# Peptides against a protein of PDB entry 8YR4: the designs that were tried, part 67

Target 1, 309 residues: chain A of PDB entry 8YR4
Amino acid sequence: PRGSPALQLVVLICLGLMGLERALNVLVPIFYRNIVNLLTEKAPWNSLAWTVTSYVFLKFLQGGGTGSTGFVSNLRTFLWIRVQQFTSRRVELLIFSHLHELSLRWHLGRRTGEVLRIADRGTSSVTGLLSYLVFNVIPTLADIIIGIIYFSMFFNAWFGLIVFLCMSLYLTLTIVVTEWRTKFRRAMNTQENATRARAVDSLLNFETVKYYNAESYEVERYREAIIKYQGLEWKSSASLVLLNQTQNLVIGLGLLAGSLLCAYFVTEQKLQVGDYVLFGTYIIQLYMPLNWFGTYYRMIQTNFIDMEN

## One batch from the design tools (peptide; made by RFdiffusion4, then SolubleMPNN)

Design b2_p14_2_s4 (from b2_p14_2, 9 letters changed)
Fold by OpenDDE base, seed 4:
Structure b2_p14_2_s4 (fold): chain B 309 residues (1-309), chain A 14 residues (1-14)
Amino acid sequence: as target 1 above (309 residues)
Amino acid sequence: SSEVEELKKEEEEL
């Protein structure tokens, strides 16, 4: 954003909105807790109605906890369009300038359409990476840290420890399984491109294939390429299911351990019924963006490797 | 689940 004070202000507003999203992620569960406690205490309708109305308004601002559907997130995304366009254009111009600095021998060895496709991929890669880091990865990590602090301060150190262990294990397994899975995805994409290229080459040489009556042979070779692709696609898809299930098990175990501990402390009158509901609600809110963390990590990793080539 | 939705969006944008 160097050179336009207006875009710098928009970036600051977007950062402020991201801070507001973090505050909403704490406040929404707290207000939901308060509703449950007020219902349990049979509080007067006026207090309950005010708290419910406030909760619904905060929930409208937050959205579904996925970070994509809330009013604040939509406003942030809308304001960021101009910043993204400025960043994209700057990266595109830098790549284009760098391509013009490359040797004539490099350009003569490549088709102009391939060079443009490399430039477009490079621009999309860098802009995408920055957007995922700033809007998804960093906020999710911040929400986890805020959650650990919140549970450690307002519940007990044991709750903070459960959340810490659960989220640390989740992130570690997500990274490890995503790195393992990336090998299958790369193999799939390479075979997809090879299968597509074979189909295009066969169709471009249609007259030659027809002249030699080689249609059946080209169809069989294409079928073999599809079967090979589907074998790699299955490995990619099965590895995704394994990732999702591993993530679900880790969150499920964390939710179980924390929910049992909450229930125990409610029976000991150290916590209220609303605090049990708060814990479950907050863990589910943390889980929703974490489902995308593996995708974001892979996109970041792919984009870094694509920038080194 | 998210990666399947992103792949579907990438397929719908292509």
Scores: peptide ipSAE 0.023, ipTM 0.629, DockQ to the pose 0.130; fails the geometry check
Fold by OpenDDE base, seed 1:
Structure b2_p14_2_s4 (fold): chain B 309 residues (1-309), chain A 14 residues (1-14)
Amino acid sequence: as target 1 above (309 residues)
Amino acid sequence: SSEVEELKKEEEEL
């Protein structure tokens, strides 16, 4: 970004965090292998507990699954918000200035195409949402219940309790934080529509604006509207990072408690090394689809509100 | 996670 040395520094930090994420992708499997080897060799509890704790910490930094919600990824996303906003604002102002050089007929023709695309996205979104509810939300809830039953029967009641408490806390916090975020998203969308309406009115009155040489004044008013929008967008995006980090923390605590308990039972020869691998793999597998649950809940809530209006 | 991927898909479709 030309003109802000602070944003250039943020870009360099984000590139450094991307490099760290790649290093974590190599280190996490290595530490996991080391745990399996230490369990096989019947290593002393202190060495095992330290290696397990270090693995869980690295896994917390990395995150898990497609669309990593790890601490490093969340920090990168949070820092990138201001860089994105600077770029978007610059592009929007360039487009707006260029549209003030183009004919009204071109603008009307393009908007008709965008309105059609928004309408088609709206219908596709409802159909997609029903499919996501049926094929992702319901199976994920079923997998959690099956997991609680499986761990309670085959490992010990303590493992089933850890999974139950972890998943219940995860779902509850996801709902509560998502409902809290919905206020910021509605305010953002309302301000986006108002900013778009101002750009429409300015372009519909283009002949009058050009007659009075008021182009610079309309561009400045549009910039002020974008700055107000970006203040609300930042709250929405920052609240998403907070949700993802809260989810990652809850799963990290569940993984820590369960992995330490599993490692202890393997040292006591009550469980096998394979059972430790199973527990870690199963918890990660449950976590992957749960990252989408907050979005599905929000989309359901938005569609219900849009149907009541 | 999915909101960030939706925002990225909206940016890739522009």
Scores: peptide ipSAE 0.024, ipTM 0.642, DockQ to the pose 0.064; fails the geometry check
Fold by OpenDDE base, seed 2:
Structure b2_p14_2_s4 (fold): chain B 309 residues (1-309), chain A 14 residues (1-14)
Amino acid sequence: as target 1 above (309 residues)
Amino acid sequence: SSEVEELKKEEEEL
């Protein structure tokens, strides 16, 4: 943001906190591994208690495991409120200025409430897109890359390959199935709007419907529209279940392959018992933000299409 | 994923 050094500092702090979240995503599984190894070796209580206390503190900073947001994420979100408000206000003022530059003929053809709704939707869409890109998409991709590098360097190249193949297949199938299901969602929304329009028209013309005793006909027509809507809704919902099941199957296969390989290397004394627990914990941790990736991808695609119109 | 779709439906209805 040009003009406010305070907001520039807040952006830099938020970027620093995002870097800290990436470091925590590596450190938390490492400390959990170390606890399991210390328990296996029957290490002295003082070393174990220090490592457990450090793990719990790092887990409080990270959050994630219980569906709760971590302290670092909450602090980032809190600091970002001022940046979001500045960005939103700037976009809103740009849209408002542009609307004032439009011809009187355009303004006379539109209701003032429709113009304000276009401005508000435009501001919300841009601010939403920026937030999803910066706080969800980019960090998730960074965590995947960091994970592949970590497993390739500290385990065997085979673990890095399993994570790479699993995450690449997951992302690819998420995109392909999300694009495939978008047609069902669009068809559902179009039929919902058509069903609402018919209900509104029937209710606005209720005097005419009563005059012709056509109430039973309008009810049957509305029932047919609902059945048609529910047939499209079922396709949308079933396609979502198929997406979630496909995602679960890909992660399950990656977890199975990597866990079996890890167990084999532990049996050969090439890895420790804690490394088995590390692998499972890290894969589950990578999976958590990926569950939302399909929603973010769809939201990004919808908002881009809405900005081009 | 379903909860975010429901929350967006509620925000589009307001």
Scores: peptide ipSAE 0.018, ipTM 0.593, DockQ to the pose 0.114
Fold by OpenDDE base, seed 5:
Structure b2_p14_2_s4 (fold): chain B 309 residues (1-309), chain A 14 residues (1-14)
Amino acid sequence: as target 1 above (309 residues)
Amino acid sequence: SSEVEELKKEEEEL
């Protein structure tokens, strides 16, 4: 942000913390591998205790597999509050200034409350888009790249290729199915708004409805609108289940291929048992944030459309 | 996952 050196420093600290999260995502599986290997080798207690303590400390910093509950993530989120507020306020003031520069004809055609709601949606959409890009999309792509590099360097080029193919297929299918699903969601939202509008109109005209004893007719018309809505809701929900199942199949195939290859190399004594555990743990850790990628992509796409309107 | 859809519905209802 231009104008506050303190907020610029906070942004740099947040970027540094994001880099630390990426390092933790590599280190935590490595330390877990080392524990499994030390347990298998019946290593001396002092070495085991140090490695376990270091692992638990790193895991506390990282948090759960989503990274959302870790100390580093919580500290980043806390520091980012002031940056988000500064950005939001700046966008809000720009929109408000622009609304005051618009022609009187534009204002006469719109209710002031509708204009404010458009401004608030615009501000939320810009701030949300920026936050999703910086904190969810970019870090997830970085973790994938780091994973490919790590497996290519420390295991074999075949592991890097499996991770690359699985992640590329996962991302592509997630985008394609999410775009397909967005059509059903738009149809559902349009029908929901139409159903709500009918309910409000019927309730505003309740005296007229009661005068004509048309209550049964309005209830039946509302029931038909609900049934039509539920038919679209079912398509939206079923499309989400299909997305999740497609994602699970890609994960399952990638995990199967890589786990079989790891098991083969362990049987040939080229890898240790801990390396098998590392691969499974690291792959699952990469897929946890990717489960939300479809939601982030949809939010980004919705926010872009809401900014163009 | 469906949970982020619920959180955004709660933010749109507030």
Scores: peptide ipSAE 0.018, ipTM 0.598, DockQ to the pose 0.162; fails the geometry check

Design b2_p14_3_s1 (from b2_p14_3, 10 letters changed)
Fold by OpenDDE base, seed 3:
Structure b2_p14_3_s1 (fold): chain B 309 residues (1-309), chain A 14 residues (1-14)
Amino acid sequence: as target 1 above (309 residues)
Amino acid sequence: SLLEEERKLEEELE
């Protein structure tokens, strides 16, 4: 956005809102902790009511942890529409100008509809990748770092270590299993395209198929192609379930280790009951965006491979 | 399901 100071200001406001979301991700669990502690201490109603009202307001700003439903996230998404449109239009114009610079031989060898489809896919891929990196990947990594720092400073170094080990193992296994899964997805997509091509060829040759009464033969060939596709789809889906289960186990082990340690420190009167609730709430809150990290990583890889070709 | 949401997210990005 180098040419428009208005768009630069919108980008700065969006970055400020992203910073506010990071602050809310820390504050919401803290206020929830404070409510639990005040309830445990049987604090006066006025203090409790003020803390509950403040918590509900902060939770309204944050949303449900999926990032899409909070007021701050909705405001960010709304303001980003203009930046996305500017970026999309710039990429479309760059692709269009490049297509006009290509040789006449290249244009004569391809149907205009295929060229436009390549241009649209290229534009969508680049703009989608940039939006995903800025709004999903970077904020998630920032929340993990903030979480490690918070637990290390306000709880004990052991809590920071548990979160660090849990998140590092989670990310590593997510990458490794996603790379393994990508092979099954590529095989599935290739077979889907082959199955679709067979259906299109059969439909284009409809007169010939009718002339030879070969309808039953074409249906059986299509059925065999579907069965082969479903075998690959099953491998893709089963690999996704394995990824999700592996992620759940890692988070479950981190939650178990940290919850046991919290319970021990509460028993020793070093932490309050609210701190136990905070840890569980915060770990679950970090887990919600991380569930999609495998999808983000795969899309990043696909878009990089598509840009190299 | 997480599978259906992942598929929708992939379809929105393709």
Scores: peptide ipSAE 0.022, ipTM 0.655, DockQ to the pose 0.566; fails the geometry check
Fold by OpenDDE base, seed 5:
Structure b2_p14_3_s1 (fold): chain B 309 residues (1-309), chain A 14 residues (1-14)
Amino acid sequence: as target 1 above (309 residues)
Amino acid sequence: SLLEEERKLEEELE
């Protein structure tokens, strides 16, 4: 934000906290591995207790793996409120200024309340899009890259390759299926708007409908519109389930391949039991934010198209 | 559900 050094400092602190979240995403599985190894080796209680206490503290900072419930994430979200408000206000003022520059003919053709609603939606969409890009998309991509590097360096090149292939396939399928699904969602939204418009028109003409005793006819037309909507809603919902299941299968295959390989290396005494637990924990941790990637991609695509119109 | 959370997230962006 240009003009407030305090808000610029808050942005830098938030970026630093995002970096800390990335470090925690690597450290938490490592400490969990170490606990499992210490338990397996029947290590002294003092070493075990210190490692467990450190793990619990790191887990408190990280949260439940989605990042949203951790102390660091909560602190970041709290500090970001002022930045979001500043950005929202700036976008709102830009839209308002632009609306005042538009021709009188444009304003006469539109209801002022509709124009304000479009402006509010535009402001919300831009600020939402920026927040999702900065706090969800970029961090998720960073965690994937960090994961590939970590597994390639500290395990074996094969683990890095499995994670790379799994995540690349996951992202590609997520994009492709989301683009396919967008057609069904657009059709659903169009039919929803048409159904709502018919209901409003019927209610506005209530006196005429009552005069002609056409209530049953209007109810039947509304029922037919609902059935058409529900048919499109089912396609949209079914396509989402298909996306989620496809994503789950890709992650499941990656987890299977990597877990089998890890188990094999543990049997060969090249890896410890804790390394098996680390791999499984880390893959599941990567899956949690990736589950929302399809939603984020769709939101980005929709908002981008709506900004071009 | 993921569907309900997705809908809420969409409603917050719309």
Scores: peptide ipSAE 0.021, ipTM 0.653, DockQ to the pose 0.617; fails the geometry check
Fold by OpenDDE base, seed 2:
Structure b2_p14_3_s1 (fold): chain B 309 residues (1-309), chain A 14 residues (1-14)
Amino acid sequence: as target 1 above (309 residues)
Amino acid sequence: SLLEEERKLEEELE
């Protein structure tokens, strides 16, 4: 935002906090590894207590591994409120100014309430898209890249390859299955709107329905519309379960392959027991934000299509 | 649930 140096500073602080979240995502598993190794070696209590205290503090800063509930993420979200409000207000004023430049014929053909609703939807869509891109999609991709680099440098190259193949397959299948699922979601939403419109029309024409004693006919038509909707809802919900199960299977196979390889290297005394725990913890930590990737991808795709129309 | 959060997120974007 060029007009406010204070908001520019807040953006820089938020970017710094995002960098800190990425560092925490690497440090938390490392400290957890170190605790397991110190416990295995029966290290002195002072070293163990310091490492445990440091781990708990880092875990408090990070939160649940998604970053969404951590102190750093909460502080970022709090500081970003003013930036989001400034961006939203700027987009809203641009849309409003553009609406005033439109022809009188365009305004006479539309209700003022519909015009304001279009402006509000446009503002919310742009602000939502920006927030999801900056705070969810980009950080998740960064965490995957950092994970691949970390495992390639500090473990055997085979671990980096397993993480790369697992995450690449996960992302590819998430995109493909989400695109396949989008047709069921669109069909469901279209049928929901049609069912709602029919119910509203029946209720608005209540006197006419009573005059013709057509209540049983309207109820049966509404029942048929509900059955058709539920058939589409089932396809949408079943496709989501299939997506989640496919994602779980890919992560499970990656975790299995990497855990077996790690266990083998521990038996060969090339890795420590803590390294086995680190691998499992890190993979689970990468998995947590990826659960939402399909939703983010769909929202991005929908918002782009809605902006082109 | 993930389904309810997904639905709420869609309702906030519509």
Scores: peptide ipSAE 0.021, ipTM 0.635, DockQ to the pose 0.607
Fold by OpenDDE base, seed 1:
Structure b2_p14_3_s1 (fold): chain B 309 residues (1-309), chain A 14 residues (1-14)
Amino acid sequence: as target 1 above (309 residues)
Amino acid sequence: SLLEEERKLEEELE
């Protein structure tokens, strides 16, 4: 971004974090292999525990394999919010100033096609949401229950307890943080609609604005409305990063506790190396679809509230 | 990003 050295520094930090994500994508599998080898060789507990702890820490930084929910990705996304807002505001002001140079006929012709497209999107979205609930949310909840039962029966009862506590805490925090962030989203949407209405009113009064040479005044009022909107957008986006990071932390703690306990039982010859691989793989598989649970929970709530109105 | 996909999914629902 030209004109802000602070935002330029943020861009450089974000590029550095992207490089770190690539390094983590290589290191995490290496450390996982090393754990499997140490378990196979019956290595001393101190070396094994250190390698497991290091792996879980690296996995916390990377996230659930996609990198999008890891600490490094969340930090990058959080820092990038201000850069995105700067770019968006610049583009919106350029478009708005250009629209004030165009004729009134251009504005009237586009409205009719936009209404039909909104109706088609609404129907597709409801169908998509229902499909997601049926094919992703319900199966994931079933997999959690099956996992708790499996780990309680075939592993020690302590594994079932760890999975139960981890998933219960994950779901509870996801709901609570999602309900909390919904307030910021509603405030953002209300301000977005108000900002759009101001732009429409300015463009409808285009002839009057030109007659008084008030284009610069209307652009400044629109800029102030965008700044107010971006203050609410930042709260919404930052609250999502907080949700993702909270989810990542809960899964990281569950993975740490379960992986250390599993490694200990393998050293005591109560479990096999394959059981360690199973536990880690199963927890990661549960984590991937659960990342979206908060988003879909909010969307369901919004649609129910909009249907009650 | 999850933010961009969430925003797109919300823009599809609105």
Scores: peptide ipSAE 0.022, ipTM 0.676, DockQ to the pose 0.348; fails the geometry check

Design b2_p14_3_s2 (from b2_p14_3, 10 letters changed)
Fold by OpenDDE base, seed 4:
Structure b2_p14_3_s2 (fold): chain B 309 residues (1-309), chain A 14 residues (1-14)
Amino acid sequence: as target 1 above (309 residues)
Amino acid sequence: SLLEKELAIERELE
């Protein structure tokens, strides 16, 4: 955003809105806890109605915890459009300038349409990477850290430890399984491109294929390419299911351990019933964006590798 | 589905 004070202000507002989203991720479970405690204590209707109204308003601002459906997130996304367009245009101009600095021999060896496609992919890749890093990865990591601190301070060190171990294991397994999965995805994309190229070449040579009555042969070769693609697609999709299930198991174990510990402390009158609900609600809120962390990590990794080539 | 959203995000990057 160098050179536009207005875009710098928009970036600062977007960062402020991201901070507000982090505050909402803590406040929404707290207000929900307070509702449960007020209901348990049979509190006066006026206090309950105020707390419920405040909770619903905060929940409207937060949305579903996925970071995509809340009013604050939508406002941030709307304001960011101009910043993204400025960044995209700047990256596109840098790539285009760099392409003009490349040797004539490099340009003569490539079709103009291929060069433009590389430029467009490079621009999209960098802009996408920055957006996912800033709006999804960093906020999710911040929410985890805030959660660990919150549970360690307001519940017990054991809750902070459970969240820490659960999230550390989740992130580690997400990275490891995502790196393993990336091999299948690359193989799938390579085979998709090869299958598409074969179809295009067959259709461009339609007259030659027809002259030799080779339509059945070209169709069979295309079928074999599709079957090979589908075999790789299945591996990619099955590896995604394995990732999601592994993530679900880790979160499920963390939720189980923490929920049992909460229930135990409620029976010992060290925590209230609302604190049990808070823990479950907060862990589920952390889980929603974390489901996409593997995708974001892979996108980051792919974009870095594609920038080195 | 998670797969459809992942594929949609992937298509926005390709």
Scores: peptide ipSAE 0.027, ipTM 0.680, DockQ to the pose 0.638
Fold by OpenDDE base, seed 5:
Structure b2_p14_3_s2 (fold): chain B 309 residues (1-309), chain A 14 residues (1-14)
Amino acid sequence: as target 1 above (309 residues)
Amino acid sequence: SLLEKELAIERELE
């Protein structure tokens, strides 16, 4: 952010913490591997205890599998609050200034409450878009690249290729199915708004409805609108289940292929038992944030469309 | 659930 050196320093610290999260995502599986190998070799207690303690400390810093509950992630989120507030306020002031520059004809055609709602949606959309790009999309892509490099260097080129193919297929299918699903969501939202508008219109005309004893007719019309909405909601929800299942199948196939290859190399004594555990743990860890990628992509796409309107 | 979090994120954007 221009104008506050303190906020610029906070941004740099947050970027540094994001880099630390990426390092932890590699180190935690490595230390877990080392524990499994030390247990298998019946290593001395002092070496095992040090490695376990180091692993638990690194896992505390990383947090749970999504990384969202780790100390480093929480510290980053806490520090980012001031940056988000500064960005939001700046966008809000830019939108407000732009609204004052618009023609009188534009203002006469719109209700002030609608204009404010558009401004609030615009501010939230821009701020949300930036946050999702910086904190979710870019880090996830970075973790994939780091994973491909790591497996290619420390295992075999075949492992790097499996990860690359699985992640590329996962991302492609996630985008394609999310774009397909967005049509059902738009139809659902349009029908929801139409159903709400009918309910509001019926309630505003309550005296007229009561005068004509048309209450049963309005209730039946509202029921039909709800049934139509629920039919579209079912399509939206079913499409989400289909997305999740498609993602799960790609994960399952990638995990199967890589786990079989690891098991084969362990039987040939080229890899250790700990390396099998590392691969499974690291792959699962990569897939946890990817489960949300479809949601992030949809949010990004919606926010771009809402900014163009 | 993934659905509940998706719906929560959707509600924060509306």
Scores: peptide ipSAE 0.025, ipTM 0.677, DockQ to the pose 0.627
Fold by OpenDDE base, seed 2:
Structure b2_p14_3_s2 (fold): chain B 309 residues (1-309), chain A 14 residues (1-14)
Amino acid sequence: as target 1 above (309 residues)
Amino acid sequence: SLLEKELAIERELE
């Protein structure tokens, strides 16, 4: 943000906190591994207690495991409120200024409430897109890359390959299935709008419907529109379940392949028992933000299409 | 549920 050094500092702090979240995503599984190894070796209580306390503190900073947001994420979100408000206000003022530059003929052809709704939707869409890109999409991709590098360097190259193939297949199938389901969602939304329009028209013309005793006909027509809507809603919902199940299957296969390979290497004394637990914990940790990736991708696609119109 | 959160996010975008 040009003009406020305080907001520039807040942006830098938020970027630093995002870097800290990436470091925590590596450190938390490592400390959990170390606890399992210390328990296996029957290490002294002092070393175990220190490692457990450090793990719990790092886990509090990270969050994630219970679906709760961590302290670092909450602090980032809190600091970002001022930056978001500044960005939103700037976009809103740009849209408002642009609306004042439009011809009187354009303004006379539009209702003031429609113009304000366009301005609010435009501001919300831009601010939403920026937040999802910066705080969800980019960090998730960074965590995947860091994971591949970590497993390739500290495990056998085969683990890095399994994570790479699993995540690449997951992302590809998420995109393909999300694009495929978008047609069902569009059809559902179109039918919902058509059903609402028919209900509004019937209610606005209720005197005419009463005059012709056509109430039973309008109710039956509305029932048919609802049945048609529910058929499209079912396709949308079933396609979402299919997406989630496909994602779960890909992660399950990656977890199975990697866990079997890890168990084999532990049996050959090439890896420790803690490394088996590390792999499982790290893969599950990568899976948590990826569950939302399809929603973010769809949101990004919808908002880009809405900005081009 | 994950479905309810997705539907809630969808409603906030409309």
Scores: peptide ipSAE 0.027, ipTM 0.672, DockQ to the pose 0.691
Fold by OpenDDE base, seed 3:
Structure b2_p14_3_s2 (fold): chain B 309 residues (1-309), chain A 14 residues (1-14)
Amino acid sequence: as target 1 above (309 residues)
Amino acid sequence: SLLEKELAIERELE
């Protein structure tokens, strides 16, 4: 944010916390590996207890696999509230100023409530897009890159290749299936708006409907509109299930290939039992935010289309 | 569910 050094400092702190989250995503699996290795070696209780305590503390900082419940994520979200409010207010004031620069003819052609709704949607869309890009999309891509580098350096080039191929295929299929399902969603939303508009029109014309005893006819027309909506909703929901299953299959294949390779290297004494557990844990940690990538991609596309209008 | 969260995020954007 230009003009407030305090908010610039908060942005830098939030970026630093995002970097810390990336470090935690690597450290948590490493400490979990170390616990498994210490358990396998029957290490002294003091060493084991220290490593377990350190792991639990790091896991508290990281949070659950969604990343949204960790102390660091919560602190970042808390600090970001002021930046979001500043950005929202700035966008809202820019839209409001632009609306006042528009011709009287433009204002006379639109209801004040519609203009305000467009302004609110525009502000929410821009602010939402920026938040999802900065806090979800970019960090997830960074975690994938860090994962590929980590596995390539500390395991074997084959593990880095498996993660690379798995994540590349996952992202590609997520994009392709999300673009395909966006057609069904747009059709659903259009039919929802048409169904709502029909209900509102029938209710606004209530006196006319009552005068002609046309209540049964309006109810039947509304029922037909609902059935048509539900047919489109089913296609949207079924396409989402297909996306989720496709994603799960890709991750399952990557996990299978990598787990078999890791098990093989453990049998050859090139890796430890803890390294097998690390691989599985790390892949699952990468998978959890990726489930939302399709949603984020669609949001980005929708918001770009809404900014072009 | 993933569906409910996706729908919730969608409603926050509308």
Scores: peptide ipSAE 0.027, ipTM 0.688, DockQ to the pose 0.647

